# Peptides against a protein of PDB entry 6JX3, part 26

Target 1, 85 residues: chain A of PDB entry 6JX3
Amino acid sequence: AEFRLRPEISVAQTDYGMVLLDGRSGEYWQLNDTAALIVQRLLDGHSPADVAQFLTSEYEVERTDAERDIAALVTSLKENGMALP

## One batch from the design tools (peptide; made by RFdiffusion4, then SolubleMPNN)

Design b2_p14_5_s1 (from b2_p14_5, 8 letters changed)
Fold by OpenDDE base, seed 4:
Structure b2_p14_5_s1 (fold): chain B 85 residues (1-85), chain A 14 residues (1-14)
Amino acid sequence: as target 1 above (85 residues)
Amino acid sequence: SSFGQISAPRLRRK
């Protein structure tokens, strides 16, 4: 399924990296470099498989590890109320 | 500082 942020969540770019802002609660979440890279590619319309291929091509990471990292991140974003289920 | 952090394992470029 398509990866989408919840409507109350907005993306901001800062000097310290990508930040997700919750317009309702005022909470904001900083993404580390890897998370930001994955989230941006997903938001750009790439599938998790696309992202995994990208990661293994550009970085020292095994396919299985990349897939696990992506899945874990997506799950976390959904469970923490940032991404739509 | 942020309310929270969303992270994935740090990767090294080839």
Scores: peptide ipSAE 0.709, ipTM 0.912, DockQ to the pose 0.721
Fold by OpenDDE base, seed 1:
Structure b2_p14_5_s1 (fold): chain B 85 residues (1-85), chain A 14 residues (1-14)
Amino acid sequence: as target 1 above (85 residues)
Amino acid sequence: SSFGQISAPRLRRK
């Protein structure tokens, strides 16, 4: 299914990288470069498989590792209330 | 306010 942020979550760019802000609670999460890259591509409509292909083509990472990292990130985003289940 | 971090392993460009 399509990756989507919860409606109360907004994206902000900061000096420390991408931040996801919960407008209701005020909680916010800083993303490192890799996480931000993955989230950006997912939000642009790329599937996790697309992102994995992108990562393996542009970076020194094996497909299996890329897939695992993406899955772990998506899980984290859902568990922390940032992404829709 | 509550600040958290979400990270994925840092990657090296080819």
Scores: peptide ipSAE 0.711, ipTM 0.912, DockQ to the pose 0.930
Fold by OpenDDE base, seed 5:
Structure b2_p14_5_s1 (fold): chain B 85 residues (1-85), chain A 14 residues (1-14)
Amino acid sequence: as target 1 above (85 residues)
Amino acid sequence: SSFGQISAPRLRRK
């Protein structure tokens, strides 16, 4: 289904890049540039397939690698309690 | 600086 953050997670743009903040625990996670780009597009309603297409068109990356990177990131976000399953 | 870090492999622009 659609990628969604948990309701307690807030997105913030900081001097250090995109940050995801858990409003309940106070934990926050810094995203690197690639992760932030992927998350932004997913939150904007693009599918993982859309994002993979975008990455391969704009960056030096193969489709299979882009798909793997996106899937791994989504898994990490779910496992770290930021994204809904 | 942060509680944790979430990353994806860095990419080079075409």
Scores: peptide ipSAE 0.712, ipTM 0.913, DockQ to the pose 0.743
Fold by OpenDDE base, seed 2:
Order: sequence, then structure tokens, then C-alpha cells
Structure b2_p14_5_s1 (fold): chain B 85 residues (1-85), chain A 14 residues (1-14)
Amino acid sequence: as target 1 above (85 residues)
Amino acid sequence: SSFGQISAPRLRRK
């Protein structure tokens, strides 16, 4: 299924990078550069497989590591209430 | 400061 943020979550670009804001609770999460890159591509409609291919082509990372990093990030976003299951 | 941080391993560009 497609990666989607929860309705109450919005994306903000700051001078320090991407931030995810919960409009209901007021909580916000700073993403590091790698996380922001992955989230941006997922939100643009790329599949995790697409993102893994992108990462391995542009960065010094193995496919299996890229896949694990993406999966771990998606899990974190879901567990922290930012992404839909 | 932020409420929390979400991170993925830092990558080195080719």
C-alpha cells in the first residue's frame, strides 16, 4: 500500500531540515537528512523498492542495507503516530 | 529544539 501520513500530520521545511508536525497535539519531529530524503520520495509516490534503488545509485550503501533503513524508518513513523498503517 | 528526532543512517554520496 502507498505510504501516507496521518491526516493531522503536516510537513514543514525549516532552515534546519524537514519537520513533521502534529496539528492536534503540537508535537513535532525533526528529521535528519537521510530520513527526510526517504520520506520525500515516499510522499512523491515512489515505492520503498524505488527508494532503495535510488539510494544505492546515489549513495555508498548496499541494497539490503537501504531496504532495512527504509523499513526501519517507515516503522518508526508509524509507531510514533506520523504515518498510517 | 524539537520534541523528538526521526533519523535514518547518514549516507555518503558517491
Scores: peptide ipSAE 0.710, ipTM 0.912, DockQ to the pose 0.739

Design b2_p14_5_s2 (from b2_p14_5, 7 letters changed)
Fold by OpenDDE base, seed 4:
Structure b2_p14_5_s2 (fold): chain B 85 residues (1-85), chain A 14 residues (1-14)
Amino acid sequence: as target 1 above (85 residues)
Amino acid sequence: SSFGRIEAPRLRRR
């Protein structure tokens, strides 16, 4: 399964970071740098495994922690109605 | 306007 945003969610790049906007409710969320990096990679078609490998290669993070970070973020985005289940 | 923040743990670049 591929990571996908819900159709009502728009992505905007701002000077303060990536923003996800819900066009129906008007609510929006700003992503911190790590979250934006993960989301961008997933939206670009990288698998969670790819992203985990990228994180461990580029940053001081263990594989297990990277995997948990990715999974937790994806879960959060789904639960908050930003990503498709 | 409802503004939220989505965060993942900060990472230090190698």
Scores: peptide ipSAE 0.716, ipTM 0.909, DockQ to the pose 0.925
Fold by OpenDDE base, seed 1:
Structure b2_p14_5_s2 (fold): chain B 85 residues (1-85), chain A 14 residues (1-14)
Amino acid sequence: as target 1 above (85 residues)
Amino acid sequence: SSFGRIEAPRLRRR
């Protein structure tokens, strides 16, 4: 299952980081650095497993923690209507 | 400010 944003969601880069904007509702969400990194890699076509491997290699994080963080983020994005289920 | 904020735990580079 490929990670995809809903068609009404736009990605913007701001001085405060990545923002996801719903062009229909006007709602928008600012991502912190870690979330933005994960989302960008997912949008680039990397699987959650790929991202977990990337995180553990580049950052001081355990594999299980990386996997949990990615899963939690993806869930949030889906629940908030930004990512397709 | 934003409508909302999506966060993942901050990570420290190796």
Scores: peptide ipSAE 0.714, ipTM 0.909, DockQ to the pose 0.734
Fold by OpenDDE base, seed 5:
Formats: sequence, structure tokens, C-alpha cells
Structure b2_p14_5_s2 (fold): chain B 85 residues (1-85), chain A 14 residues (1-14)
Amino acid sequence: as target 1 above (85 residues)
Amino acid sequence: SSFGRIEAPRLRRR
């Protein structure tokens, strides 16, 4: 399944980093650098497997941990109503 | 991690 934000969610760049905004409720979420990196790559069309490979190549993280981090983040974004199920 | 902030574990570059 393709990672996709809900249509009401917009991405904004702020002085403090990447923010996801809900245009309907006005709620917003600031992402830390790792979360932003993962989300950006997913939104750019990379698969979770691609992102995991990228992370393990660029950072000191094991493949399994990278995959778990990505999956956990995606789950959080879906559960918090930012990403489509 | 509560409403308003989404975080993933910090990573160190190789």
C-alpha cells in the first residue's frame, strides 16, 4: 500500500522543522528530524523498504531497527489521522 | 509523544 497523507493534511516547513497541518481542524504536528526524513522519502514515492535501505546506508542503524522505526512512525501517522489507512 | 509532536528515534550518521 502506498503511503499517502489524508487530503486535509498539508506539509509546511517552519523555522523549527517540518509540520503537518490539518486544514479542517487547525491541528498541527511538528516532526523531529528523523520523522521528517522518513515522511519526506515516503511522500516522494520511496517504499518503506527503500527508506530502510537509505537509513541503514546513511546512519548507524540496523535494518531491523530501521524497519521497525518506519513501521511505528507510519502507524502513528495513521492512528493520529494524518495518513490514509 | 503526545499531540503536537511526532518523533522517531534520532540517528547518528555513519
Scores: peptide ipSAE 0.713, ipTM 0.903, DockQ to the pose 0.585
Fold by OpenDDE base, seed 2:
Structure b2_p14_5_s2 (fold): chain B 85 residues (1-85), chain A 14 residues (1-14)
Amino acid sequence: as target 1 above (85 residues)
Amino acid sequence: SSFGRIEAPRLRRR
């Protein structure tokens, strides 16, 4: 299934990093650089497997760790009401 | 409004 943000969530690019905004509640979440990179690639249509391959190629991270990081991030975004299940 | 953080482990570039 495609990674997708909830319709009320918008993305803002700031000098301090990516921010996800909930237009209904007014809540916002700042992503650190790694999280932003993962989210950007997922939103661009890359699969988690594609993102894992990208991370292992560009950064000093093992495949298993990259996969766990991506899965944990996606879970957090879903649980915090940012991404659709 | 409430501010939160979503973080993934920082990575070093190759």
Scores: peptide ipSAE 0.717, ipTM 0.909, DockQ to the pose 0.950

Design b2_p14_5_s3 (from b2_p14_5, 7 letters changed)
Fold by OpenDDE base, seed 1:
Structure b2_p14_5_s3 (fold): chain B 85 residues (1-85), chain A 14 residues (1-14)
Amino acid sequence: as target 1 above (85 residues)
Amino acid sequence: STFGSLEAPRLRRR
């Protein structure tokens, strides 16, 4: 239900954007602006549907595209071991 | 450590 990062993952802000750091493996992932925005809102407790609504309201993107982008990002976060399943 | 990039399509503000 709730989007959550794995406990070993921490968030850092860099000059190049948001970074997710794995404190155990040492791997880190740099997020671009769109990805960071989505992750931030999800971590703040917004549902994917909430985020999609936000994106379509604030940006020139269709609802279907926003939903697809969010779903793809969440999938990547889970597959790369950053988010809990 | 391994660096990765996680990107979503860029969006233009309304």
Scores: peptide ipSAE 0.656, ipTM 0.903, DockQ to the pose 0.944
Fold by OpenDDE base, seed 4:
Structure b2_p14_5_s3 (fold): chain B 85 residues (1-85), chain A 14 residues (1-14)
Amino acid sequence: as target 1 above (85 residues)
Amino acid sequence: STFGSLEAPRLRRR
């Protein structure tokens, strides 16, 4: 299934990094570098498997750890109302 | 993560 943000969520690039803003509630989430990288690739249409391969290729991380990091982030995005289930 | 901060583990480039 395609990773998608909820309609009310906007993406902003700030001097402090990537931010996800809920236009209805005003809540916002500042992403660290790794989270932003993962979210950007997912939004670009890459699968979690694609992202895991990218991470293991570019960074010092094992495949299993990359997969866990991606899954945990996606879960957080969904549970915190940023991504569609 | 807590409200306002969405984080994944920091990574070092190869």
Scores: peptide ipSAE 0.654, ipTM 0.898, DockQ to the pose 0.585
Fold by OpenDDE base, seed 5:
Structure b2_p14_5_s3 (fold): chain B 85 residues (1-85), chain A 14 residues (1-14)
Amino acid sequence: as target 1 above (85 residues)
Amino acid sequence: STFGSLEAPRLRRR
């Protein structure tokens, strides 16, 4: 299944980084640069495999580590109510 | 409401 945010979640760009905001609860999360990069790529329609390839090509990170970082972040986003299961 | 952070390990550009 495609990565998607929950309908109540909005994305905002701030001077301090990307923020995801729950429009119902008001709870929000600030993403660091790596997290924002991953989320942006996923939201743009790239698969986790695409993102892993992107990370390994642009950054000094091994494929396995990139895949793990992506999976961990996606899991966190789902568990925190930001992304759809 | 609460503020949280979502972080992934920082990466160094090639």
Scores: peptide ipSAE 0.660, ipTM 0.903, DockQ to the pose 0.950
Fold by OpenDDE base, seed 3:
Structure b2_p14_5_s3 (fold): chain B 85 residues (1-85), chain A 14 residues (1-14)
Amino acid sequence: as target 1 above (85 residues)
Amino acid sequence: STFGSLEAPRLRRR
């Protein structure tokens, strides 16, 4: 299924990087560069497989590690209430 | 990571 944020979550681009804001609770999450890169591509409609290919092409990371990192991040986004299941 | 920070392993460009 397509990666989607929960409707109450907004994306903000700040001077310090990407931030996900919960408009209901006021909670927010600041993403590091790698996390922001992955989330941006997922929100643009790329599949996790697409993102893994992108990471291995542009960065010094093995495919298996990229896939694990993406999966772990997606899980965190869902568990922390930012992404839809 | 601690609440308020969402991180993935930092990567080096090729």
Scores: peptide ipSAE 0.652, ipTM 0.899, DockQ to the pose 0.586

Design b2_p14_5_s4 (from b2_p14_5, 8 letters changed)
Fold by OpenDDE base, seed 5:
Structure b2_p14_5_s4 (fold): chain B 85 residues (1-85), chain A 14 residues (1-14)
Amino acid sequence: as target 1 above (85 residues)
Amino acid sequence: STFGTISAPRLRRR
């Protein structure tokens, strides 16, 4: 299934990085650079596998580690109510 | 409202 944010979530760019804001509850989360990069690629329509390939090509990270990092991030975003299941 | 941080491990560019 395609990675998608929940409809109440908006994306903002700040001096400190990407922020995801829940327009209903007011809860918001700041993403660090790596998380923001992954989220942006996912929102652009790249699959987790695509993103893993991107990370391994651009950064000093092994495929397995990239896949694990992406999966953990996606899980966090879903659990915190930012991404659709 | 609450504020938190979502992070992934920092990566070094090749």
Scores: peptide ipSAE 0.706, ipTM 0.906, DockQ to the pose 0.937
Fold by OpenDDE base, seed 3:
Structure b2_p14_5_s4 (fold): chain B 85 residues (1-85), chain A 14 residues (1-14)
Amino acid sequence: as target 1 above (85 residues)
Amino acid sequence: STFGTISAPRLRRR
């Protein structure tokens, strides 16, 4: 249930934002601001529910939309080989 | 998202 990156994935803060780098292949993905915010909180140990509550409190977004956005992002990270299933 | 970029919908601060 815990969000976790694959062992070969490194997190880097760059001048262009948060980047996830695959140290084995050299592939990397830049995260936009919202994605970086969500990923950082998940990596800090917050649950998806915690993150949804945070988003709705700080931003103009409904709870159901926040939950959907978080779930979609997590799915994307898994599909792109960055997060463990 | 296009390869190389992972995005979530942009949000407006309250």
Scores: peptide ipSAE 0.698, ipTM 0.900, DockQ to the pose 0.582
Fold by OpenDDE base, seed 2:
Structure b2_p14_5_s4 (fold): chain B 85 residues (1-85), chain A 14 residues (1-14)
Amino acid sequence: as target 1 above (85 residues)
Amino acid sequence: STFGTISAPRLRRR
C-alpha cells in the first residue's frame, strides 16, 4: 500500500526544512533533514525498499539500519496522526 | 505545545 498523509495534513517548505501542518488542530511538526528526505521520496511514490536502496547508495548507512529508520519514521508519522494507516 | 519534531538519524553522505 502507498504511503499517504491524512487529508488534513499539508506540507510546507520553510527556510528551516519541511513542516507538516494539521489544518484542523493547528499543530505542526518540523522534520529534520533525514526525515524530510524519506517523506519526500515516499510521497513521490517510492516504496520503503526503494528509499532504503537510495539511502544506502547515497549515505553511509547499512541496509538494515536504513530499513529500520524508515519503518520507525513511518510508525511515528502514523502515531502522531500525520499519515494514514 | 503545537510544535513538535519528527526526526530520523542524521546521515553522512558517501
Scores: peptide ipSAE 0.708, ipTM 0.908, DockQ to the pose 0.870
Fold by OpenDDE base, seed 4:
Structure b2_p14_5_s4 (fold): chain B 85 residues (1-85), chain A 14 residues (1-14)
Amino acid sequence: as target 1 above (85 residues)
Amino acid sequence: STFGTISAPRLRRR
């Protein structure tokens, strides 16, 4: 399924990195560089498999580790109310 | 300060 943010979540770029803001609660979450990279690619329409291939090609990471990291991040974004199920 | 941080493991470029 397509990765999508919840309607109330906005993306902002700051001097300190990518931030996700909840317009209802006022909560905001900062993403580290790796998380931001993954989220941006997913939002651009790349599949998790695409992202894993990208990560392994550009960075010193094994495919299985990349896949795990992507899955864990997606899960956390869903559980923290930022991404749609 | 932020409400929280969402992170993935830091990666090194090849």
Scores: peptide ipSAE 0.703, ipTM 0.907, DockQ to the pose 0.760

Design b2_p14_6_s1 (from b2_p14_6, 4 letters changed)
Fold by OpenDDE base, seed 4:
Structure b2_p14_6_s1 (fold): chain B 85 residues (1-85), chain A 14 residues (1-14)
Amino acid sequence: as target 1 above (85 residues)
Amino acid sequence: KRPYVRPSITRLGR
């Protein structure tokens, strides 16, 4: 299934990175550069596998680590109410 | 290739 943010989540770009704001609860979360990159690619329709390939091509990270990190981020975003299940 | 930093999210508040 495609990665999607919950309807109440807004994306803001700040000098310090991407911020996700929950318009209902008021909670907001800052993503570091890697997390923002992953989220942006997923939102653009890339699969986790695509993103992992991108990361390993551009950064000093092994495929297994990239896949793990992407999965963990997605899980975190879902568990913290930012992404749809 | 560029140095890799693991993805992280930080709750800033309400």
Scores: peptide ipSAE 0.788, ipTM 0.949, DockQ to the pose 0.964
Fold by OpenDDE base, seed 5:
Structure b2_p14_6_s1 (fold): chain B 85 residues (1-85), chain A 14 residues (1-14)
Amino acid sequence: as target 1 above (85 residues)
Amino acid sequence: KRPYVRPSITRLGR
C-alpha cells in the first residue's frame, strides 16, 4: 500500500526540522531527522524496503533494526492521525 | 557510515 499523509496534514519545514500540522485539529508534530528522512522517501514513492536499504547503506544500522524502525514510525504516523491507513 | 538515531516524533501542541 502507498504511504500517504491525510489530506488535512500539511508539511512545514522549520529551522528545527520537519513539522506535520493537522489543519483541522491544529495538532502538530515535530519529526527528528531520521523520521523526516524516512517520511520524505516514502512520500517520494520508495517502498519501506527501499528505505531500509537506504538506511543500512548510509547509517550504522542493521537491516532488521531499520525495518522495525520504519514500520514503527509508519504505525505511529497512522495512529496519531497523520498518515492514511 | 553515519551514526544512526532512531526515528522519533514529538507532539508540539494542539
Scores: peptide ipSAE 0.788, ipTM 0.949, DockQ to the pose 0.970
Fold by OpenDDE base, seed 2:
Structure b2_p14_6_s1 (fold): chain B 85 residues (1-85), chain A 14 residues (1-14)
Amino acid sequence: as target 1 above (85 residues)
Amino acid sequence: KRPYVRPSITRLGR
């Protein structure tokens, strides 16, 4: 299924990194560079498998670890109200 | 290949 942010969430690109803003609650979350990269690719329509392949090609990470980290991030984004289930 | 840092999110509040 397509990865999507909740409608109340907006993305801000700052000098300090990517920030996700909840327009209703006013809360905001900072993503580190890896998380931002993953989110950007998912929002662009790449599958988690595509993202894992990208990570293993560009970074010192094994496929299994990349897959785990992507899944954990997606879960966190959903559980914290940033991404749609 | 570049060093890998696991993805993380941090709630900064309001």
Scores: peptide ipSAE 0.787, ipTM 0.949, DockQ to the pose 0.929
Fold by OpenDDE base, seed 1:
Order: C-alpha cells, then structure tokens, then sequence
Structure b2_p14_6_s1 (fold): chain B 85 residues (1-85), chain A 14 residues (1-14)
C-alpha cells in the first residue's frame, strides 16, 4: 500500500519544519523533525519497514517502538485528512 | 546513535 498525500494537501518547508496545508479547508499542520523524516521517506517510496530500519540505525529507538510510531503517525495523517486511506 | 523523539503533528489553525 503506497503512502500518498491527498491532492488538496500542499507541503511547505519552513524554518519551523514541515507544514502541511489543506488548500480547501485552510487547515494546516506542523510536523516535528521525526514526523517530517518519516513522511519524506514514505513519499519517496520506502515501506514502513524500510523506515523503521532507518530509524533504528540512526536513532536510539527499538524496532518495535519505531514501527509503532510510524503506524501511529500514518493513522493520524489519514484521520486528519492529510493522507489518502 | 542520535536521541530519538517520537513523531508528532500539531494543528496550527486555519
């Protein structure tokens, strides 16, 4: 299952980090650095498993925690109307 | 390895 943003979502890189803007509703969200990194890799075509491996290799996080956090982020992005189901 | 911060999103408004 490919991770994709909804068509109405625009991505902006700001001094405060990645921001996602809904061009229809005007709602916008800030991602912290970890969330932005995960989203960037998913959009580049990496699987959640790929991203988890990347996180565990670069950061002080266990595989299980990385997988949980990725899944939770993806769910949040879908629930908040930023990512396609 | 670098310190890990859990991913988060924050709604800034409209």
Amino acid sequence: as target 1 above (85 residues)
Amino acid sequence: KRPYVRPSITRLGR
Scores: peptide ipSAE 0.787, ipTM 0.949, DockQ to the pose 0.959

Design b2_p14_6_s2 (from b2_p14_6, 4 letters changed)
Fold by OpenDDE base, seed 2:
Structure b2_p14_6_s2 (fold): chain B 85 residues (1-85), chain A 14 residues (1-14)
Amino acid sequence: as target 1 above (85 residues)
Amino acid sequence: KKPYQRPSITRLGR
């Protein structure tokens, strides 16, 4: 299924990194560089498998760890009200 | 390859 942000969430690119803004509550979340990269690729339509392949190609990370970390991030984004289920 | 850091999110509040 397609990874999508909730409609009330907007993305801000700051000098300090990517921030996700909840336009209704006013809360905002900072993503580290890896999380931002994952989110960007998912929003661009890449599958989690695609993202895992990208991570293992660019970073010192094994496939299994990349897959786990992507899944955990997606879960966190959903549970914290940023991404649609 | 670049050093890897696990993805993280941090709630900064309002």
Scores: peptide ipSAE 0.780, ipTM 0.947, DockQ to the pose 0.927
Fold by OpenDDE base, seed 5:
Structure b2_p14_6_s2 (fold): chain B 85 residues (1-85), chain A 14 residues (1-14)
Amino acid sequence: as target 1 above (85 residues)
Amino acid sequence: KKPYQRPSITRLGR
């Protein structure tokens, strides 16, 4: 399934990194650099597998850990109302 | 390869 943000979510780039703002509730979240990178690539159409490959090529992380971290992030974004289910 | 940090999100407010 395609990764997409909910329509009420806006992306803001700040001096401190990526922030996601819910325009309905006013809730907003900051992503660390790795989370922002993952979200950017997913929104750009890369699959989780693509992102895992990218992470393992660029960072000191094993494939299994990268895959788990991506999945956990996606779950968190969905559970916290930022990404579509 | 660069040092890896696990992805994290932080709720800043509502």
Scores: peptide ipSAE 0.782, ipTM 0.948, DockQ to the pose 0.974
Fold by OpenDDE base, seed 1:
Structure b2_p14_6_s2 (fold): chain B 85 residues (1-85), chain A 14 residues (1-14)
Amino acid sequence: as target 1 above (85 residues)
Amino acid sequence: KKPYQRPSITRLGR
């Protein structure tokens, strides 16, 4: 399943990191560096498995933890109206 | 390898 942002969501790169803005509700969210990196790779077409492999290669994280964190982030983005189901 | 921080999102407001 392809990861996609909802059409009303705009992405901004700020000094504080990636920010997602809902153009309809006005709600906006800041992503930390790890979250931004995951989102960027998913939007580029990488699978969660690809992203997990990337994280374990670059960061001090175990594969299982990376997979869990990616899944939790995706769920959060969907639940908070930023990503399509 | 770099130190790892779990991904997080923070609602900044409306």
Scores: peptide ipSAE 0.782, ipTM 0.948, DockQ to the pose 0.964
Fold by OpenDDE base, seed 4:
Structure b2_p14_6_s2 (fold): chain B 85 residues (1-85), chain A 14 residues (1-14)
Amino acid sequence: as target 1 above (85 residues)
Amino acid sequence: KKPYQRPSITRLGR
């Protein structure tokens, strides 16, 4: 299934990175650069596998670690109410 | 290749 943010979540770009704001609860979360990159690519329609390939191509990370990190981020975003299940 | 940092999210508040 495609990665999607919950309807109440807004994306803001700040000097310090991407911020996700929950318009209902008021909670907001800052993503580091890697997390922001992953989210942006997923939102653009890339699969987790695509993103992992991108990460391993651009960064000093092994495929297994990239895949684990992407999965963990997605889980975190879902559990913290930012992404749809 | 660029140095890699694991993805992280930080709750900044309400």
Scores: peptide ipSAE 0.782, ipTM 0.948, DockQ to the pose 0.964

Design b2_p14_6_s3 (from b2_p14_6, 4 letters changed)
Fold by OpenDDE base, seed 1:
Structure b2_p14_6_s3 (fold): chain B 85 residues (1-85), chain A 14 residues (1-14)
Amino acid sequence: as target 1 above (85 residues)
Amino acid sequence: KKPYVRPRITRLGR
């Protein structure tokens, strides 16, 4: 399924990294560089598999670990109200 | 290849 942010979520680039702001609740989250990179690629239409391939090509990470980390991030973004289910 | 850091999200609050 397509990865999408909830409509109330705004994206900001800060000195500390990507920040996602919930315009309704006011809650906001900081993403580290890896998380931001994953989110950016998913929003661009890349699949989790595409992102895993990208990570293993650029970083010292095994495919299995990349896949797990992507899945966990997506779950967290959904559970914390940033991404649509 | 670059060192890998696991993705992390941090709640900053309101």
Scores: peptide ipSAE 0.791, ipTM 0.950, DockQ to the pose 0.954
Fold by OpenDDE base, seed 4:
Structure b2_p14_6_s3 (fold): chain B 85 residues (1-85), chain A 14 residues (1-14)
Amino acid sequence: as target 1 above (85 residues)
Amino acid sequence: KKPYVRPRITRLGR
């Protein structure tokens, strides 16, 4: 399944990281660098498995931890109205 | 490899 942001969500790059803004509700969220990296790669069409492989190759993280963190982030983005189900 | 920081989202407004 393709990872997609909801149509009302805008992405902004700031000096403090990626920000996602809901243009309808006005709610906005900041992503730390890791979250932003994951989102960027997912939006570019990489699968969660691809992203996990990327993380383990670049960072001191185990595969299972990377997979868990990606899944949890995706769930959070969906539950908080930023990503499509 | 770089130090790993877990992904985090923070609600800033509304």
Scores: peptide ipSAE 0.791, ipTM 0.950, DockQ to the pose 0.924
Fold by OpenDDE base, seed 2:
Structure b2_p14_6_s3 (fold): chain B 85 residues (1-85), chain A 14 residues (1-14)
Amino acid sequence: as target 1 above (85 residues)
Amino acid sequence: KKPYVRPRITRLGR
């Protein structure tokens, strides 16, 4: 399934990095650079596998670790009400 | 390749 943010979530670019804001509750979350990069690529339509390949190509990370980290991030975003199931 | 930092999200509050 396509990765999507919940409708109430807005993306803001700040001096501190990407922030996700829940427009209904006012709760907001900061993403570090890696998380922001992953989210951006997923939102652009890349699959988690595509993102993993990108990470291993650009960064000192093994495929297994990249896949794990992407999956964990996606799960976290869903569980914390930022991404659609 | 660049150093890898694991992805992190941090709740900042309201």
Scores: peptide ipSAE 0.790, ipTM 0.950, DockQ to the pose 0.947
Fold by OpenDDE base, seed 3:
Structure b2_p14_6_s3 (fold): chain B 85 residues (1-85), chain A 14 residues (1-14)
Amino acid sequence: as target 1 above (85 residues)
Amino acid sequence: KKPYVRPRITRLGR
């Protein structure tokens, strides 16, 4: 399924990195560089598998670890109200 | 290849 942010979530690019803001609750979250990169690629339409391949090509990470980290991030974004289920 | 840092999200407010 397509990765999408919830409609109330806004993306902001700050000097501290990517921030996701909930326009209803006022809650906001900072993503580190890796998380921002993953989210950007998912929003661009790449699959988690695509992102894992990208990470292993560009970074010192094994495929299994990349897949785990992507899955955990997606779960976290959904559980914390930023991404649609 | 570049050093890898695991993805992290941090709640900053509310």
Scores: peptide ipSAE 0.793, ipTM 0.951, DockQ to the pose 0.922; fails the geometry check

